# Peptides against a protein of PDB entry 4J2C: the designs that were tried, part 54

Target 1, 107 residues: chain A of PDB entry 4J2C
Amino acid sequence: MEDPFFVVKGEVQKAVNTAQGLFQRWTELLQDPSTATREEIDWTTNELRNNLRSIEWDLEDLDETISIVEANPRKFNLDATELSIRKAFITSTRQVVRDMKDQMSTS

## One batch from the design tools (peptide; made by RFdiffusion4, then SolubleMPNN)

Design b2_p18_7_s2 (from b2_p18_7, 7 letters changed)
Fold by OpenDDE base, seed 5:
Structure b2_p18_7_s2 (fold): chain B 107 residues (1-107), chain A 18 residues (1-18)
Amino acid sequence: as target 1 above (107 residues)
Amino acid sequence: SAEERRKELRKKLKEFYS
């Protein structure tokens, strides 16, 4: 079996791109109420929240794999460089999600 | 669907890292 980590990483990246598009539309709708319907605001908000929650869930799964590897280094034989790349992805992606959530919670 | 793919991938992660 091949390591599925980077496949999941790719799916998370796609979800982030989708979320960023939804977030942009969400911002536009709130900035100009004359062009916004309640239906689109609700749809966009719900889609965005669902996508962000999915990303967070996937990041937790990815983070758990790192913990497993670090607890069993001889079983997986991953070098420090690869582990650093994986950790950096999780950290940076969590920050992107946090930034969007912070703006949504204050609006 | 995307959700089905996510479930399958979570399963694969669990299997590989078990």
Scores: peptide ipSAE 0.636, ipTM 0.936, DockQ to the pose 0.779
Fold by OpenDDE base, seed 2:
Structure b2_p18_7_s2 (fold): chain B 107 residues (1-107), chain A 18 residues (1-18)
Amino acid sequence: as target 1 above (107 residues)
Amino acid sequence: SAEERRKELRKKLKEFYS
């Protein structure tokens, strides 16, 4: 079986890109209420929140794999460089999600 | 769908990292 980590990583990145697009629209709608409908605001907000939650879920799964690998290094035979890259991705992506969530919570 | 794909990928993660 091929390691699915990089595939999930790719899907997470796609979801992040989607979320960033939704977030941009969300900010636009809130910055100019005259051009925004309540329906679009609600839709965009819900889609964005759902997307962010999905990303967080995937990141939790990815993070768990790190712990599993570190607990069973011989089974997976991943070097420190690969693990650091994986950890960095999770950390940086969580930060991106957190930044969007923080801005949404203060709106 | 994206959701179905995510579910499948989660299964694969579980299998590979079990």
Scores: peptide ipSAE 0.639, ipTM 0.936, DockQ to the pose 0.835
Fold by OpenDDE base, seed 3:
Structure b2_p18_7_s2 (fold): chain B 107 residues (1-107), chain A 18 residues (1-18)
Amino acid sequence: as target 1 above (107 residues)
Amino acid sequence: SAEERRKELRKKLKEFYS
């Protein structure tokens, strides 16, 4: 079986891009209410929140795999560079999600 | 669908790292 980590990583990256698009629209709708319907605001808000939750879930799963690898280094035989890249991805992506969530919570 | 893909990937992830 091939390691699915990079595939999940790719899907998370796509989800982040989608969320960023939704976030941009969300910002625009709130910036100029005259151009926004309540239906679009609600839809955008819900879609954005759902996407962010999905990303967070996937990041938790990815983070767990790192713990498993670190507990069984000989089994998975990952080099330090790859492990660092995986960790950095999770950390940076969590920050991106957190930034969007923080802005949404203050609106 | 995207959700179906996510479910499948989570399954594969769990299987690989189990």
Scores: peptide ipSAE 0.633, ipTM 0.934, DockQ to the pose 0.823
Fold by OpenDDE base, seed 4:
Structure b2_p18_7_s2 (fold): chain B 107 residues (1-107), chain A 18 residues (1-18)
Amino acid sequence: as target 1 above (107 residues)
Amino acid sequence: SAEERRKELRKKLKEFYS
C-alpha cells in the first residue's frame, strides 16, 4: 500500500487553514461585541477548539509514525531529508496550533 | 464525511506503520 503520511499531512494543512479562518473570525467577534452574538461566539469558539483538537490528534499520529520509522529504518527506507521534512512539518504545525490556543486561553 | 475520512486515514496510518 501507499504511504499515507503525505495524505494525512495534506489533510492537516487544510485543517490548519480552516482553523486560521475560524480564529480570525473569533478574534473579530471578541474585538467588536456590537457585531457579535453570544451564539456566534460560542459556535466559533467550539468549532475552532474542535478543529485544533483534531489537528493535534493527527499530529500525534504523524509523530508516532516518525518514532516507528526511526525504530525500524530498514523496513521503511526513508532518507534523512524526507524524515526531516516530516519532523519539521509536525513541529511547525504544532507551533501554529499552540499560538492560537495560547491566545484563546488568555482572552 | 470528513470525520470518516480522518478515521480511515488513521486506520491507514496504523496499517502501513504496523
Scores: peptide ipSAE 0.637, ipTM 0.935, DockQ to the pose 0.827

Design b2_p18_7_s3 (from b2_p18_7, 9 letters changed)
Fold by OpenDDE base, seed 3:
Formats: sequence, structure tokens, C-alpha cells
Structure b2_p18_7_s3 (fold): chain B 107 residues (1-107), chain A 18 residues (1-18)
Amino acid sequence: as target 1 above (107 residues)
Amino acid sequence: SREKEREELRKKLKEFYS
């Protein structure tokens, strides 16, 4: 069996891109109410929140795999550089999600 | 669907890292 980490990583990145698009629209709708309907605002808000929660869930799963690898280094002969890349991805992605959530919650 | 795909990927992670 191949390591599915990179596949999940790729799907998370795609989800982030989708969320960023929704976030941009969310911002636009709130900045100019004349171009917004209540229905679109609600839809965009809900879709964005759902996507962000999904991303956070996937990041938790990815983070858990790292803990497992570090606890069993001989079972998983993972290169130190690769491990650092995986950790950096999780950290940076969590920051991106946090930034969007913070901006949404300040309203 | 995306949800179905995510479920399968979670299963794969569990299997590989078990």
C-alpha cells in the first residue's frame, strides 16, 4: 500500500483554494450590500464554514499520522526533510484557515 | 462526491498508519 498522506494533502490544498474563493465572495457581498441577496450571503457563509471545518478535520488526521510516524520511526522510514515538509504544510494551512475564521467571527 | 472521497481517504490513512 502506498502512503496516502500526499493524496490527502492534495485534497486539502484543493479545499483551501475553494474556501479562499468563497471567502473572497463573502467579503464582496458584505462590502457592497446592493449586489447581495440574503440567500447568496447565507449560502456563501454556510459553504465557507462547512469547507473550513472539513479542512480542519483533515488537518487533524494528517497531524495524527505525523505523531504515529514519530512514535514509530523504524516502522516508517520517513526522511527528515519530508517530515518537516509535512509539518510545515499543516502549520501553514492551519494559519490560513485561522485567518479566515478570525475575519468571519469579528462580525 | 467529496464526502465519499474523504471517507475513503480517511480509511486509507487508518489502514496505512495502523
Scores: peptide ipSAE 0.612, ipTM 0.927, DockQ to the pose 0.769
Fold by OpenDDE base, seed 4:
Structure b2_p18_7_s3 (fold): chain B 107 residues (1-107), chain A 18 residues (1-18)
Amino acid sequence: as target 1 above (107 residues)
Amino acid sequence: SREKEREELRKKLKEFYS
């Protein structure tokens, strides 16, 4: 069986891009109320929140795999560089999600 | 669907890292 980590990573990356698009629209809607309907604002907000939640969930799953690998390194034969890349992805992605969430909570 | 795909991927992660 092939390691599915990179596949999930790729899907998370796509989800982040989707969320960023929704976030941009969300920002535009709130900055120009004259062109925004409450329906679109609500839809965009909900879609964005759901996407962010899904990303966070996937990141938790990915983070757990790292813990498992570190608990049994010989079984998986992943070097420090690979693990660092995986950890960096999770950390940076969490930051991106957090930044969007912070802006949403203060608006 | 995306949700179904995510579910399958979660299962694969669980299986591979079990």
Scores: peptide ipSAE 0.617, ipTM 0.928, DockQ to the pose 0.780
Fold by OpenDDE base, seed 1:
Structure b2_p18_7_s3 (fold): chain B 107 residues (1-107), chain A 18 residues (1-18)
Amino acid sequence: as target 1 above (107 residues)
Amino acid sequence: SREKEREELRKKLKEFYS
């Protein structure tokens, strides 16, 4: 069986891009109410929150795999470079999500 | 759907890392 980590990673990356697009629109709608409908604001807000929540869930799953690998190194035999890349991805992606959530919570 | 895909991927992760 092939390691599905990279597939999930790829889907998370796509989800981040989607969330960033939604976040940009969310910002635009709130900054210029004259161009915004309540329906679009609500839709954008809900879609954004759902996307961010999904990303966070996926990151938790990915983070757990790292813990499992580190607890069972002989079973998976990942090199240090790959493990570092995986950890860095989770850390940086969580930061991106946190930044968007922080801005949403203060608006 | 995305949710269905995510569910399948979660299953794959669980299987591979079990």
Scores: peptide ipSAE 0.619, ipTM 0.929, DockQ to the pose 0.791
Fold by OpenDDE base, seed 5:
Structure b2_p18_7_s3 (fold): chain B 107 residues (1-107), chain A 18 residues (1-18)
Amino acid sequence: as target 1 above (107 residues)
Amino acid sequence: SREKEREELRKKLKEFYS
């Protein structure tokens, strides 16, 4: 069985791109409410929050795999570079999500 | 759907890292 980590990583990256698009629209709608209906504002807000929550959930799953690998390194044969890349992805992606959430909470 | 795909991927993670 092939390690599914990179597949999940790819899907998370796609989800981040989607969230960033929603975030941009969310920002535009709040800056000029006349550009869209309240329905779109609510929809965009909810979709964005749901996407961010999903990403966070996926990151938790990915982060758990790190702990599992570190608990039994011989079983997985991951070199230090690969493990570092995996950790960096989780950290940086969490930051991207956090930045969007912070801006939403202050709106 | 994305949700279905995510569910399958979570299962794969669980299986591989069991």
Scores: peptide ipSAE 0.619, ipTM 0.929, DockQ to the pose 0.794

Design b2_p18_7_s4 (from b2_p18_7, 10 letters changed)
Fold by OpenDDE base, seed 1:
Structure b2_p18_7_s4 (fold): chain B 107 residues (1-107), chain A 18 residues (1-18)
Amino acid sequence: as target 1 above (107 residues)
Amino acid sequence: SSEEERRKKREELRKFYS
C-alpha cells in the first residue's frame, strides 16, 4: 500500500494557498469599506474559517500518524530525515494558520 | 463532496497506519 501521508499533505498545501488568497481578500475588504459589502465580508470570512478548520483537521490526522510511527518505528521504516520533514511541515503549517487566525481575531 | 473526500483520506490513513 502506498503511504497516503503525501496525498493529505498535498491537499493541505492546496488548502493553505486557497486560505491565503481568501485572507488577502478579507484584509482588503476590511481596509476599504467603500468597496466592501457585508455579504462579501461574511462570505469571505466564512470561507476562510472553513478552510482553516479543514487544514487544522488534516494536520491533526497527519500529526497522529507521526505519533504512531514513533511508537512503532520498525513497522513503517521511515528514516529520521523523512520523519523530520513531516514534522516540520505540520509545525510550519500550523504556524501559518495560527497567524491568520490571530489577525482575524484581533479585527 | 469535500467531506466525503476527507473521510476517504482519513480512512486511508487509518488503514495504512493501523
Scores: peptide ipSAE 0.531, ipTM 0.899, DockQ to the pose 0.722; fails the geometry check
Fold by OpenDDE base, seed 3:
Structure b2_p18_7_s4 (fold): chain B 107 residues (1-107), chain A 18 residues (1-18)
Amino acid sequence: as target 1 above (107 residues)
Amino acid sequence: SSEEERRKKREELRKFYS
């Protein structure tokens, strides 16, 4: 069996890209109400929140795999550099999600 | 579906890292 970590990582990155687009539209709609309908605002907000929750869920799963690897280093002969890259991805992605959530929650 | 795909990927993680 091949390591599915990077498959999930790819799905997370795709979801991040989608969320960033939705966040941009969300910002635009709130900045200029004359161009916004309530329906689009609600749709955009809901889709964005759903995407962010999806990302957070996958990040938790990915983070758990790292803990498992570190607890069993002999079983998972993972290169130290690769492990660092995996950790960095999770950390940076969580920050991206947190920044968007913070901006949304202040409204 | 997207949810099915997500479920399968989570299951793959579980199996690989079990």
Scores: peptide ipSAE 0.529, ipTM 0.897, DockQ to the pose 0.805
Fold by OpenDDE base, seed 5:
Structure b2_p18_7_s4 (fold): chain B 107 residues (1-107), chain A 18 residues (1-18)
Amino acid sequence: as target 1 above (107 residues)
Amino acid sequence: SSEEERRKKREELRKFYS
């Protein structure tokens, strides 16, 4: 069986891009309410929150794989560089999500 | 669906990292 980590990583990356697009629209709608209906604001907000939640869930799954690998490294034959890249991806992606959530919570 | 696809990938993670 091939390691599916990179596949899920790719899906998370796509979800992040989608969330960033929604976030941009969200900010635009709130900056000028005349540019869109309340319906669009609510839709965008909900879609954004759902996307962020999905990303966070996937990151938890990916993070758990790290713990599993570290508990039995020889079984998975991951070198230090690859493991570092995986950890960095999770950390940086969580930060991106956190930044968006922080801005949403202050609006 | 995209959601179904993601569910399957999560299941693959579970199987690989069992």
Scores: peptide ipSAE 0.535, ipTM 0.899, DockQ to the pose 0.897
Fold by OpenDDE base, seed 4:
Structure b2_p18_7_s4 (fold): chain B 107 residues (1-107), chain A 18 residues (1-18)
Amino acid sequence: as target 1 above (107 residues)
Amino acid sequence: SSEEERRKKREELRKFYS
């Protein structure tokens, strides 16, 4: 079986890009109420939240795989560099999600 | 569906890292 980590990683990356687009629109809608409808605001907000939740869920799964690998390194033969890249991806992505969530919660 | 696809990917993770 091929390592599915990168498949999920790719899906997370796509979801992040989608979320960032939604976040940008969300910001625009709130900054110019004259051009915004409540319907679009609600839709955008909901879609954004759903995407962020999806990302967080996948990140938990990815993070768990790292723990499993570190518990049994010989089984998976992943070098330290690859593990570092995987960890960095999870950490940085969590930060991106957190930043958007923080701004949404304070608006 | 997208949800089924995601479920499948999670299952693949579980199987590979079991």
Scores: peptide ipSAE 0.534, ipTM 0.899, DockQ to the pose 0.832

Design b2_p18_8_s1 (from b2_p18_8, 6 letters changed)
Fold by OpenDDE base, seed 1:
Structure b2_p18_8_s1 (fold): chain B 107 residues (1-107), chain A 18 residues (1-18)
Amino acid sequence: as target 1 above (107 residues)
Amino acid sequence: SLEERYYKLLNESVKRHE
């Protein structure tokens, strides 16, 4: 039986990669209007925001699972190393999302 | 239970990506 945490983690990682690609394109479109159409700008912006929102929602759920595990350690039998890896993943992913959102808000 | 909540949270997250 596989822990569903890893499935969600994988989906979040995919969404992050997608968002980073969209963010790069978003930046390129805004920096060179001659290569940009309104349709592509709108599509890229909306897709990027949707991906970021999806990631944030998953991170909230993942973060809550950490709290549940810590409150009930005997029920899940996770060692300290795995728990640390999960926490680090959530923290670092939140930072990546925050960096993109900050740059979007200042444009 | 909290254990049930754990799996519910994760399963719902998985469903959002289907």
Scores: peptide ipSAE 0.557, ipTM 0.926, DockQ to the pose 0.885
Fold by OpenDDE base, seed 2:
Structure b2_p18_8_s1 (fold): chain B 107 residues (1-107), chain A 18 residues (1-18)
Amino acid sequence: as target 1 above (107 residues)
Amino acid sequence: SLEERYYKLLNESVKRHE
């Protein structure tokens, strides 16, 4: 059977892509108020926040799985390389989310 | 077990996207 970690990873990546699109639109709306409606701003903001929250939730679960694997390596048969890849994914994704959130908080 | 928790975490994550 396929490790469900990769399923979640894929879902997170899709959510990141969606969030990045929403974030781009969000920035566009705020940079040019003449082309923005309050309705679209609110919708985009809410959708973006929801996406980011979803990603963060998944990352928490993924992060915990790392700890579980490290505590029980024989049960999962994951080598150091795979664990490194998983950790890197979580770390980099958290950074992407953080960057968007930081920009939103200062707007 | 921790193994069970591993799959529970991931399966719950998958369900949130369904």
Scores: peptide ipSAE 0.553, ipTM 0.926, DockQ to the pose 0.866
Fold by OpenDDE base, seed 3:
Structure b2_p18_8_s1 (fold): chain B 107 residues (1-107), chain A 18 residues (1-18)
Amino acid sequence: as target 1 above (107 residues)
Amino acid sequence: SLEERYYKLLNESVKRHE
């Protein structure tokens, strides 16, 4: 798609998938520390945090684009449905990130 | 313009993933 929004959306989705995989591994490592070295734990933790940070940064930019579109609806060829989909994506992705961060902060 | 800002934001995001 020519609209860069979809490119960023795709990158965010990939990052979410990666983060979820890392989070699963992170959980497994903490459940049974004997299953991995300290180095793997540290690597997994850092990679997970980096992915989450990347997602959050993109979401901030995506969120601002929503504001721009809403302020200038005639300049952007977006209907109400597309705008709703974009908003829902941002909201749901933020929740996914928040859930992982919450679990990491309480471990 | 805000339109230019729109594309700048998104393009910068894309660049971060390259």
Scores: peptide ipSAE 0.560, ipTM 0.927, DockQ to the pose 0.835
Fold by OpenDDE base, seed 5:
Structure b2_p18_8_s1 (fold): chain B 107 residues (1-107), chain A 18 residues (1-18)
Amino acid sequence: as target 1 above (107 residues)
Amino acid sequence: SLEERYYKLLNESVKRHE
């Protein structure tokens, strides 16, 4: 069986890029209310939250795969370097999501 | 098996994006 981890990773990366764009717009709308409508704020907020939730769900699955691999290394063709890269990706992505969520909860 | 779960997790994630 082929490893679909990178497919999910790619989808997460795309979702992160989308979320960052939405977050930027969200910030701009709140910084200058004269350029914002309630409709756009609501749409942007909802889209952003949906993307963040999607990312978090994928990260949970990815994180569990790490545990599975570490518990059964012989069943998977992964070296320490690849595993480290996967862990770093999950950690850094969670931080990016957390930073956006923290700012959204404060505003 | 855990191996099956590994692929199930990832495949389900992929499906969510389809």
Scores: peptide ipSAE 0.563, ipTM 0.928, DockQ to the pose 0.953

Design b2_p18_8_s2 (from b2_p18_8, 8 letters changed)
Fold by OpenDDE base, seed 1:
Formats: C-alpha cells, sequence, structure tokens
Structure b2_p18_8_s2 (fold): chain B 107 residues (1-107), chain A 18 residues (1-18)
C-alpha cells in the first residue's frame, strides 16, 4: 500500500484551502458591515474555527509520525529529502493556521 | 510496534477527515 502520509497531507491541504476561503470571507464581512449579517458572521467564524481545529489535529498526528520515523529510520524507507519536505509542510501549515488564528483573536 | 502506531495515526486521521 502507499504511504498514508500523503493522503493526510492532501486532506490537510484541502482543509487549508477551505479555511483560507472562509478567512477571506470573514475578513470581508468585518471590513464592510453593511454587507454582513450577524448570522453569516457567526456561521463563517464557526466554520473557520472548526476547520482550523481539524487541521491542527491532523498536524499533531503528522508531526508524531515524523518523530516515529526519526526514532526508527531503519523501519521506514524515507530519504532525507522526503523527511525535510514533510517537516516543511507541517511547519508552514502551522504558521498559516497560526496567522489566521492570531488575526481572529485580534479582531 | 512503532510501525503499527505510525499507520494507526495516519489511518485514524484519514477517517476523521472524511
Amino acid sequence: as target 1 above (107 residues)
Amino acid sequence: SLEEKYYKLLLESVERSK
């Protein structure tokens, strides 16, 4: 079977894309209240938070897999390049999520 | 084993994403 890491990575990326769309809408609603209803703001906010939470959960699992691989390299056929790519993905995705969360907390 | 844990983590995350 294929390494399921890539499946999770793909799902995380999809969730990130969805979250970014929701975040964009959230920003627009707050910047122009005349175009927003309280219901849409609440819905968008909740959906965004749910997506971000889901992403964070997956990232925790992905991060743990990195630790497992690094602790037992002989059991996994991953070269240094692939491992670096995985680490970079987790790090960059965490940053994207953190940036959105920070802005939501500020507003 | 740790290998089993590796796959379990990933498979469970896949299930959550569905």
Scores: peptide ipSAE 0.375, ipTM 0.869, DockQ to the pose 0.889
Fold by OpenDDE base, seed 2:
Structure b2_p18_8_s2 (fold): chain B 107 residues (1-107), chain A 18 residues (1-18)
Amino acid sequence: as target 1 above (107 residues)
Amino acid sequence: SLEEKYYKLLLESVERSK
């Protein structure tokens, strides 16, 4: 069976890009209330949180797959390089999400 | 099995994104 990891990875990447756009708008709206409506702030905030939550959920699943692969690497035909790439993706993506969440929590 | 769990995790993730 084809490894669907890359599909999830791609979807997470798209969600990250979307979240980053929403985050940028979120910061703009909060930094200049005179040009922002409550409706747009609420919408942007909600969409951003939903995207971040979705990403985190996927990352948890992806992270668990790492443990599964490491338990039986031969079965999944993944070498050390690919496994490293997957781990790096999860780690870096978590950091990106964390950075946005940290800024949101302080605002 | 571990393989089944592996695919279930990923396939469920794909379904959530759709």
Scores: peptide ipSAE 0.363, ipTM 0.864, DockQ to the pose 0.962
Fold by OpenDDE base, seed 4:
Structure b2_p18_8_s2 (fold): chain B 107 residues (1-107), chain A 18 residues (1-18)
Amino acid sequence: as target 1 above (107 residues)
Amino acid sequence: SLEEKYYKLLLESVERSK
């Protein structure tokens, strides 16, 4: 069977890009209130939070798959390099999400 | 099985993103 990990990975990557765009807009709106309506601020904030939550959920699932693979590596035909790449992706993506969340919580 | 759980997790993730 095909490994759907790459599909989820791709979806997470797209969600991250979307979140980063929303985050940029969120920052701009808060930095210059004269260019922002309350409606746009609220929409952007909510969309951003929703995207971040979605990413975090996917990352939890992806992280669990790592544990499953490591429990029976031969069954999944993954070499050490690919497993390392997957782990790095999860770790780095979590950091990206954390950075955005931290900035949002301090504003 | 672990394999079934593996695919279930991923397929559910895909479904959520749709």
Scores: peptide ipSAE 0.381, ipTM 0.871, DockQ to the pose 0.957
Fold by OpenDDE base, seed 3:
Structure b2_p18_8_s2 (fold): chain B 107 residues (1-107), chain A 18 residues (1-18)
Amino acid sequence: as target 1 above (107 residues)
Amino acid sequence: SLEEKYYKLLLESVERSK
């Protein structure tokens, strides 16, 4: 890929998918404690938190790249459509992460 | 430069994922 943005985007998407799987398991473990071991709970919780933290860090960097592009759009040769898609990706992904974090904080 | 900063941010993100 020529533009590293898409590489990071792909990595974030994979991390989101992983986090969603971990979140599902996390929910299952809490819903039925009889099926849960302390080891799996701890592992799942830690892996989930690590994934979410990684996503948030990448989103901060991606968000800053938007500002950089907007400061000098001709330098990067990105059209309005692509920029809009990038912004939408960041916004929607932040919402997905926030939803998982909100549920974890209330448990 | 802005371009250097752009790539630095993204490349560092890629590196963290490895």
Scores: peptide ipSAE 0.383, ipTM 0.872, DockQ to the pose 0.822

Design b2_p18_8_s3 (from b2_p18_8, 7 letters changed)
Fold by OpenDDE base, seed 1:
Structure b2_p18_8_s3 (fold): chain B 107 residues (1-107), chain A 18 residues (1-18)
Amino acid sequence: as target 1 above (107 residues)
Amino acid sequence: SLEEKYYKLLLESVKRHE
């Protein structure tokens, strides 16, 4: 059986891609009000927030799995390289989410 | 066990995307 970590990782990656698309549209709508309706702005904003929240929730779970693995590495047979990749993924993804949230909070 | 908790966390995450 494949490690379900990769399933969640894949879902997070898809959610990030979706969020980035929504964020781009969100930015476009705010930059050109003549092309924006309140309905689309609200929809885009809500969808974006929902995606970001979903990502953050998954990252919390993924982060906890890191702690579990590190506490009992023999049970999971993960090498140092894979563990580093997982940590880097969580860290970088959090940064991507933070960047979008920061820009949204200032608008 | 910690192993069970590991899989529970991940499986619950998967379920949220159903």
Scores: peptide ipSAE 0.482, ipTM 0.908, DockQ to the pose 0.863
Fold by OpenDDE base, seed 3:
Structure b2_p18_8_s3 (fold): chain B 107 residues (1-107), chain A 18 residues (1-18)
Amino acid sequence: as target 1 above (107 residues)
Amino acid sequence: SLEEKYYKLLLESVKRHE
């Protein structure tokens, strides 16, 4: 099997896409409560939070793998470019999650 | 080993999505 990092990365990307969809719906529901039931609002909110939590958990693991690789570069076949891409993915994804969480906390 | 830890972290992450 290939490096499982990419599997997790893919799962995180899927979760981000799902979260973004849920977040959009969440904002719509809060902007016009007449468009949905309380049940949908609660469901959307909970699903969104669950997705964000899942992403954050994966990012912690991914971030730790970076540290492992950097501490032991000779044990892993990863060049500087790939490490940079992995770091950028983690950083940018954390920012995406943070932005959604910030908006949720102020609503 | 740290290499094993690397894979353990990732594989456990994968399992959380199953």
Scores: peptide ipSAE 0.483, ipTM 0.909, DockQ to the pose 0.869
Fold by OpenDDE base, seed 4:
Structure b2_p18_8_s3 (fold): chain B 107 residues (1-107), chain A 18 residues (1-18)
Amino acid sequence: as target 1 above (107 residues)
Amino acid sequence: SLEEKYYKLLLESVKRHE
């Protein structure tokens, strides 16, 4: 059976890509109001926040799986390299989300 | 078991995207 961690990881990566696209559009809309409608701004903002929330939810679950693996090293056949990759993915993704959220909150 | 919890967490995450 395939480790479902990679499935969730893939979904998170897709959500990040979507969020980054929405964030770019969000930035463009706010920088030039003449090219934007209130409807598009609201839609983009809401979609962006929904994606970010989804990512954060998945990251919490992924983070908990790390704790489970670390508590049962013999039960899971993960080597140190794989565990490090998983931790790095969670950390870096959290940072990406945080950066977008920070910019949205200060606008 | 913790193993069951591991898979439960991940499977629930997968379901949220379906």
Scores: peptide ipSAE 0.487, ipTM 0.910, DockQ to the pose 0.880
Fold by OpenDDE base, seed 2:
Structure b2_p18_8_s3 (fold): chain B 107 residues (1-107), chain A 18 residues (1-18)
Amino acid sequence: as target 1 above (107 residues)
Amino acid sequence: SLEEKYYKLLLESVKRHE
């Protein structure tokens, strides 16, 4: 069985890119109400929240896989470097999501 | 098994993106 971790990682990365685009638009809409319709604000906000939620869901699963691998290293044949990369990805992605959520919560 | 759980987690994640 091929390790599907990288597939999920890729999907998360795509979702992050999408979220960042939505977040940028979200900030623009809120900073200049004269150029924003309520419909677009609502749509953008909802899409952004949905994307962030999707990312968080994946990160939870990815994070749990780390624990599984660490408990059974020989079964998965992952070296310390790869495991470190996976952990770093999860950590950094969580930070990106948190930054966007923090800014949204203050608006 | 933990291996099964590993793949279930990831495969379910993949399915959410289909």
Scores: peptide ipSAE 0.471, ipTM 0.906, DockQ to the pose 0.979

